# Peptides against a protein of PDB entry 3S8F: the designs that were tried, part 67

Target 1, 157 residues: chain A of PDB entry 3S8F
Amino acid sequence: VLTLFVAVPSLMTAFTVAASLEFAGRLRGGRGLFGWIRALPWDNPAFVAPVLGLLGFIPGGAGGIVNASFTLDYVVHNTAWVPGHFHLQVASLVTLTAMGSLYWLLPNLTGKPISDAQRRLGLAVVWLWFLGMMIMAVGLHWAGLLNVPRRAYIAQV
Target 2, 166 residues: chain B of PDB entry 3S8F
Amino acid sequence: DEHKAHKAILAYEKGWLAFSLAMLFVFIALIAYTLATHTAGVIPAGKLERVDPTTVRQEGPWADPAQAVVQTGPNQYTVYVLAFAFGYQPNPIEVPQGAEIVFKITSPDVIHGFHVEGTNINVEVLPGEVSTVRYTFKRPGEYRIICNQYCGLGHQNMFGTIVVKE

## One batch from the design tools (peptide; made by RFdiffusion4, then SolubleMPNN)

Design b1_p12_5_s4 (from b1_p12_5, 6 letters changed)
Fold by OpenDDE base, seed 2:
Structure b1_p12_5_s4 (fold): chain B 157 residues (1-157), chain C 166 residues (1-166), chain A 12 residues (1-12)
Amino acid sequence: as target 1 above (157 residues)
Amino acid sequence: as target 2 above (166 residues)
Amino acid sequence: DLLLELLELVYG
């Protein structure tokens, strides 16, 4: 019930963020329907991380609606589907946002800019993290649809 | 100019909000499609039934595992199952192939899971409540029951068996 | 303001 009540406002918030990104991209010289995306600072891990988190949140959010659906919950509840959802919401969105926040916050707190090596390493970390989480999430959702149980070390499949 | 900037932002927001609404309908449609194409053989009763967990082992239909399987009609059975720390009763559960089985599951102690492998039977079992699941086994054989809700130190070893006879 | 926070993240 709560999930359904917050679903619409959450979507509105997410797309408002997207609107802000479009505006920022266009301010940076991006043109056209998708050119603004390319104009965003993809060389900054503080930017890339939360954006990747948002991308992971899309299927995660959709899954949340599924999980909150009365009839569909009987199919996915307490299966590997559920941890798949969690890893998209917490281990992807929240974690990547935290990573990105740190890449912005620490230089500001210390007064020292990050080195180029640190920047490149940061980019590698967040991209690899995202990739790993997507692979795991897809696998968990797939397993869940095959009725692999949650909180069990064995499955008949 | 601040006014121009706000106007531009508003335009982008309106566009994205429109897109969001469209996607909302797409998601609803996908859910509806999933429901329409779902052919699961499990029918939840949807009725809340209460029982006293402190006496369920001593009196009532769950008290005697030898009387747990009750024929309620032609090719229809009710099975009264206890999920407890750490197992299921009766064990094994013996039912005929092709019969409509109504599982009435409760717990005398803590919350457990009732997940039958090879089926989509998957419910939580709460002390004081009766979980009701209707299912028809089309294939004979053994079906393992797994607890998928943490229930204590022996949770990982909590298994049962349903034997479907020809 | 969310926009300002995002802009600071991008340009800060």
Scores: peptide ipSAE 0.000, ipTM 0.739, DockQ to the pose 0.019
Fold by OpenDDE base, seed 4:
Structure b1_p12_5_s4 (fold): chain B 157 residues (1-157), chain C 166 residues (1-166), chain A 12 residues (1-12)
Amino acid sequence: as target 1 above (157 residues)
Amino acid sequence: as target 2 above (166 residues)
Amino acid sequence: DLLLELLELVYG
């Protein structure tokens, strides 16, 4: 009964982070309804990685509501849908946040800034990771809806 | 200025909170819509039924696979299924087409899955508990049962078959 | 066809 009410504080937290990003973007000179997004530091892998993680977390969160629904969970439980959800939550959000943290932490701890080449490589890594995770997640969710079982090497389709 | 920044943040948060609430209602509405339009596929939660996993193989309705399929009405059957390491009993499960089948599934050992391909039957089977699923097979043929819950070294080979006869 | 099959699979 109260399971879905957990969505309230979760959404509040998520969108508070979004509000913080908007504020940051506007402080950096972004204007308009969406101009603040472009003003964010997209050239910094330490920023991009966790933001991409958050973007992956959005559909994952929506899926969380589905998974938390008794009736809808019956449809998706122990299908490929579940790994799809996990890869968004863990392999995207957590992993990308960890990557971003390292891109910030290591230069800070060593006192040595990353080279431009390392920065570009870092951006490539996090974007490719995100892309791969999104493709995988969409595929898994789709397969799950088609009743492809979890933890099985064979499927009907 | 911290004060000015705080006010600005609050303004943005109000907008995002409104959006958040809107999305919450959208999700709830989608669930409600799905349930309202497609209720036939929803299996309600049953009352918790308990069994002793240590004796379920020796006594009771699960003990004899030859007596696992019980006719309870003119077009109604109850099937007592054991999911165990590593298979299902009885196997195959033979039921008539068009009959209302009540599966009562339990495990004598560890947690297993009971996923019937081509159907929406997909439940976890816990030792000491009875999973109850009601289903009517409209099409004759063979339906494969897959264990989709890791249950040990032989998990990947744990399959069963439901044979629906005309 | 896929949509109908999906609906049948989910709610059939």
Scores: peptide ipSAE 0.018, ipTM 0.784, DockQ to the pose 0.097
Fold by OpenDDE base, seed 5:
Structure b1_p12_5_s4 (fold): chain B 157 residues (1-157), chain C 166 residues (1-166), chain A 12 residues (1-12)
Amino acid sequence: as target 1 above (157 residues)
Amino acid sequence: as target 2 above (166 residues)
Amino acid sequence: DLLLELLELVYG
């Protein structure tokens, strides 16, 4: 009940953020239905990291509703599905947001911008992290649906 | 222009809200599909039955493993199972093929899991509570019971067996 | 601030 209650304001927040991104993209010259996406600063790891985190959080949020549903929770509870959900929420959104925050915070605290090499490295790290996390999450969710148990070293599947 | 910016933001929000509505239906469909395809064969009971974990080993239907399997009808059985550190009782659990089995599972010590491989039986077992699961084994053979709730040093080795006989 | 000095040392 509590999870479902929190889901509503969370969704509102998520779509508000999306609206803000669209607005920003259009201010940067993006046009059309999707052109605003390309106009966003994808060359900045401080931007890319939290955005990728948000993208990973979307399926995680849907999973949260599943986990909070009595009938559906019976299917997925204490299976590999649950770790998959956690990794999307914590290791994706939270971690990527933290990573992105560092790319913004450190230059601003020191007054010194990051080098181009550091920027490129940062982008690589963030994208690779996201890719790895998505692979892991998909695998865990899939395994969970196949009834692979959580906290067990052996499974029939 | 604060006013213009506000109007623009509202327009984008409306669009995204419309999209969210569409996605809601997609999610409902996915939930329905998952429910329909992954819940067959097990009927969980919503009954909140309580038991004293301190005496469950000494008296009552869980006390004697030799009497754990009770025939309640022509093709119906109730099996009283204890999950404990670190195993299951009785072990093996012997039941006939095609019979409706009602598992009554509880714990005398800590929380355990009761996950039967090859089935969708997967419940937590709490001391002081009785978990009830109804299932019919259509295929004969051995089904492994796995503890999927950490219960101590021997957790990883906590297994049981259900033997389904023809 | 010690933290700021350390950041300067590492990032400067």
Scores: peptide ipSAE 0.010, ipTM 0.752, DockQ to the pose 0.011
Fold by OpenDDE base, seed 3:
Structure b1_p12_5_s4 (fold): chain B 157 residues (1-157), chain C 166 residues (1-166), chain A 12 residues (1-12)
Amino acid sequence: as target 1 above (157 residues)
Amino acid sequence: as target 2 above (166 residues)
Amino acid sequence: DLLLELLELVYG
């Protein structure tokens, strides 16, 4: 049980970011409990990408607690569940954050703003990436619960 | 203006931090609830048992595959299994239906996996350590053992079989 | 039904 308290610093970091998002949304005119979300710049792939990464990180973080649990880890360890967790943490949060950073960095480095077409393409890429990752992650977690082994080309199910 | 903004940020941070702590306790509570209500079927961790991987093939209970299955009591057996590059010993493992089986698994070479299809048996096997798993096969038939930890060039072909007899 | 099967797989 004490091991689970290691999650506290990570949660503090994650929800500090969330607090910053709420503040930003309210500064942009968002009101109410959820109105600030709609006020965020969803037309900017540099913003959307890391936010989608954060959304994917939520179930991944919950999975981290599961993986850290002695009894629950016995169920999921070295099954398809583990790659599912990885794809939420690395291939979603880290990768999407990198993509978002790129959409900000390149225009600033070159001194040239991205075109509207490039912006729309960027949004499509980020959303499709997120959708694909979520489908794959759900599939992997489900397969893991059905005892599909990791690092094997065959399964009973 | 800056002071007002900082105060607002602090208020939001406090709210989200409170939420984060609440979620932490929810997760802990869920784990505790699961353990309290669903303890049956969970294989408890055994005590740390060590062996010498350099001699495990020459002497001791793992040395002779023909002597690997040992009856320890009425309807109770201990099976001494070696996971090695690239297979399992004995193979097949023959056990009776309905008997309580204690698997004692170790490796003479590198880390392997011991994943039995159709069961919840899934453990890593470390050289120098003995993995202990207890299981009762309720259904007769063949159960495939899969190595789910990369162990070398032949990893993908490393399989074993447990035959459960009526 | 799936939940029951999963429970049996995990805790059976």
Scores: peptide ipSAE 0.016, ipTM 0.785, DockQ to the pose 0.103

Design b1_p12_6_s1 (from b1_p12_6, 7 letters changed)
Fold by OpenDDE base, seed 2:
Structure b1_p12_6_s1 (fold): chain B 157 residues (1-157), chain C 166 residues (1-166), chain A 12 residues (1-12)
Amino acid sequence: as target 1 above (157 residues)
Amino acid sequence: as target 2 above (166 residues)
Amino acid sequence: SLLEELLLLVFG
């Protein structure tokens, strides 16, 4: 019930954030239907990390609605689907947002800017984390649909 | 300038909100598709039923594993199953192929899982409550029951078997 | 298959 109550506001918030990103991209010189995306600061891990988290949140949020559905929950409950959802929400969205926040916060707290090498390393870490998490999440959701249980070390499939 | 900026932002918001509405319908369609393709013939038939977990082993339909399988019709059975630390009773559960089986599952101790591999039978079993699941086994053979809810040190070894006879 | 590879990656 609570999930359903927050689903609509969450969607509204997510698309409002997207609107803000479009506005920012266009202010940075992006043109056309998708040109504003390229104009965003993809060279900054403090930006890239939260955005990748938001991308993971899309299927994760949809999964939340599924998990909260009375009928569909019977199909996915206590299967690998559930940890798949968690890894999208916590290990992707929350974690990547935290990572991005650190890339902004630490330079501000220490008064020392990050080096170019640190920036590049940060980008690599964030992208690799996202890639790995997406692979795992897809695997877990697919396994869940194949009725692989959670909290069990073996499965018949 | 501020007014112009606000109008521009509003235009983007309107566009994205329209997109969000469209995506809502897409998500509903995906949910419907998932449901249609993954039901696997399981029908939750349960109503809220309560039992006393402290006496369920001594009296009532769960007390005697030998009497756990009850024929309720020409091709209908009710099976009274106990999930306990750490196993299931009766074990094995023997049922005919093609018969409509109503599982009545409860626990005398802690919360357990009742997940039948090869089927979509998957329910949590709470002490004091009866979980009801209706299913028809189309294929003969053995189906393993696994516990997918942590129930103690022996959780990982908690298994049962359903034997479907021709 | 891709599914098998993903399953092996996650559970292998």
Scores: peptide ipSAE 0.029, ipTM 0.744, DockQ to the pose 0.052
Fold by OpenDDE base, seed 4:
Structure b1_p12_6_s1 (fold): chain B 157 residues (1-157), chain C 166 residues (1-166), chain A 12 residues (1-12)
Amino acid sequence: as target 1 above (157 residues)
Amino acid sequence: as target 2 above (166 residues)
Amino acid sequence: SLLEELLLLVFG
């Protein structure tokens, strides 16, 4: 019972971050229910990368609740579900956050801004990475629910 | 300016907190749905049972594969299974269709997996502990056991078979 | 096809 209650502070934290993004978007001139999203700096890979990481982390967090459930963990443990969860948490959130941090850090450390070409390339990289991770993660979660085992080269599917 | 920003953030947080609570209920509903659709026919045991991994091959119910399948009642069996590097015993495991089977699984060496294809049986097997799974096979045939926990160089070749007889 | 193999790799 207590394990499931861990979801409460986690969700509170996650959606507090979302509230901060809404505030930032509205400060940048966004209005309406969703207009603040468009007002965020989507042209900056240093911003886009970690935000995409957070977006990937949302379904990963939902999976975390599943994995933390005693009964459901029995169903999904050591199936393809688990690698799917990890790729959302590590290969998406952590990796994209690291990418984003470098896009911010390197220009600041060197004193040289990135070129427009580098910026566009950076955006392409993080979006393609995110897309690939989402496709793979959805596939792995789906396969896991079909009882595809983890750490095995064979499956009945 | 900081005060105004704080007040604005607080207003947005109220909305997002409400949303977070709504999502919590959605997740609970999804958990309930997943449980209802994916856990039928499998009863995991939660009791901690210990065994000495250094002697489990020499004495006790796991020592003789020929005595591994024990009838405990009408249409009820207990199967004592060893997962080891790199295989299972007995192999094959022969059980009757429609019988309630209690698997008692342990390891004499390292941690292994016990994943039965075509079923929801999927447990880790720890040396020194007995994993208990209750299952009833409704369909006759062969069910492959797969090790889904890395256990060494031969991990990828570690398979077993459950034969369900009519 | 390559597409089918990729789909199987991801979703299989």
Scores: peptide ipSAE 0.023, ipTM 0.779, DockQ to the pose 0.039
Fold by OpenDDE base, seed 3:
Structure b1_p12_6_s1 (fold): chain B 157 residues (1-157), chain C 166 residues (1-166), chain A 12 residues (1-12)
Amino acid sequence: as target 1 above (157 residues)
Amino acid sequence: as target 2 above (166 residues)
Amino acid sequence: SLLEELLLLVFG
């Protein structure tokens, strides 16, 4: 249980990012407890992608606590649960952050802004990616809880 | 005003940090609660037991598959299982229904998995170490053993069978 | 269900 204190720096980082988002939203005219969220630039794929990554990382982080638990890890270890966790951490947060970074980087490197069509396509890509990843992750976690093995093509269920 | 912005950021950071710490304690509490309430549902980890993987096939309790199932008491058995590239021995493993089975599993070569379908038996098998799992089969039938740790070219076909007799 | 299994895992 004491090993969970290693998560403190990660949590501090994550919630510092959240604080920055709240500040940004309030600067953009957002008010109230949740109004600042709506005020964020949801029309920009460079913003939406990493934020969706962060959202996917929340259940992934919870899974990290599960995986670090002695008793709970016994249930999920080397089952489909583990790939589910990885897809939330790497294929969601890291990948979506990379996608978002690309949407910012390319216009700056080329000196040309993205077209409206490209922007809309970018939004579609990151939202569809997030949706698909969440479906897959939920499926993998569910399968893991049903004792579907990792690294096997066959399962009882 | 940079000064006002800085103060505002600090206030938000303090709030979120407080929330973060609160959630950390909640998670710790949940783990503690789970441990306290599920102590009987988890197979206890065995003591560290070592074996020489280079001689495990020639001498000791794993050397003869025909003698792998040992009765240790009334309705109690110890089964010495080898996980190797690419299979299990003995195969099949025959045990009686309702008996307490202690599996002693090791490997002579590389790391393997020991995942028994229809059960909560799921352990990694390391060369040089003995994995100990206790289980009582309540239902007769065949239970498939699956290797869930990549162990080489034949990993995908590495299966065993436990036959539980009435 | 997934929710039931998760609840049982955490609070069961």
Scores: peptide ipSAE 0.023, ipTM 0.786, DockQ to the pose 0.170
Fold by OpenDDE base, seed 1:
Structure b1_p12_6_s1 (fold): chain B 157 residues (1-157), chain C 166 residues (1-166), chain A 12 residues (1-12)
Amino acid sequence: as target 1 above (157 residues)
Amino acid sequence: as target 2 above (166 residues)
Amino acid sequence: SLLEELLLLVFG
């Protein structure tokens, strides 16, 4: 139980970011309990990418608690569950954040704004990436619960 | 002004912090629930048992695959298993149905996995340490042992078999 | 085309 307190700083950080998003959304005119979400710049891939990464990080974080539990880890360790967790944490959050950073950095460095076509393509890329990653992650977690081993080409089921 | 903005930010942070703590509680509660309702299948870690990986093939209970299965009681057996690059010994492991089997697994070389299909047996095997797993096979047949820890070029082909006899 | 747009996105 004490080990699970390691999740507290991570949760605090994550939800502080969420608080920042709420503040930003409200500054942009969003009102009400959820109106601030709609007010966020969803037309900007530099924004959308890391936010989608954060969303993927939520179930990944929950999985982290599971993985950190001695008793529960016995069930999931070295099964497909673990790669599922990694893909949420690394291939989703880290990768999408990197993608988003590039969408900001390149225009900034070159002094040239991205075209509307590039913007739309960027949005498509990050959303498709997120969707694919979620499908893969759910599949891997499910497979892990079905005792499919990690690092093996053979499946139990 | 800055003061108003600060108060607003604090309010949002407090709200999200409360949510964070609530979620933490939910996760802990879920873990507690699973533990409270769990009646079988968890194999707790036993006492740390060590062996010398450099001599385990030469002397001791792992040295002779023909003597690897030891009856320790009327319906109890201990099986001394070596996981090595790239296979298991003995192979096959033959045990009777319904008997309590204690697997004592170690490695003479590198870290391996010991994952038995159709069971909840899934442990890492470390050189110098003995992994102990207790299991009772209720159904006869063949159970495949899979290495789920990368151990080298032949990792993907590293399999064993447990044969449960009626 | 999508390919052209991708190339522009990456190398433009």
Scores: peptide ipSAE 0.017, ipTM 0.785, DockQ to the pose 0.014

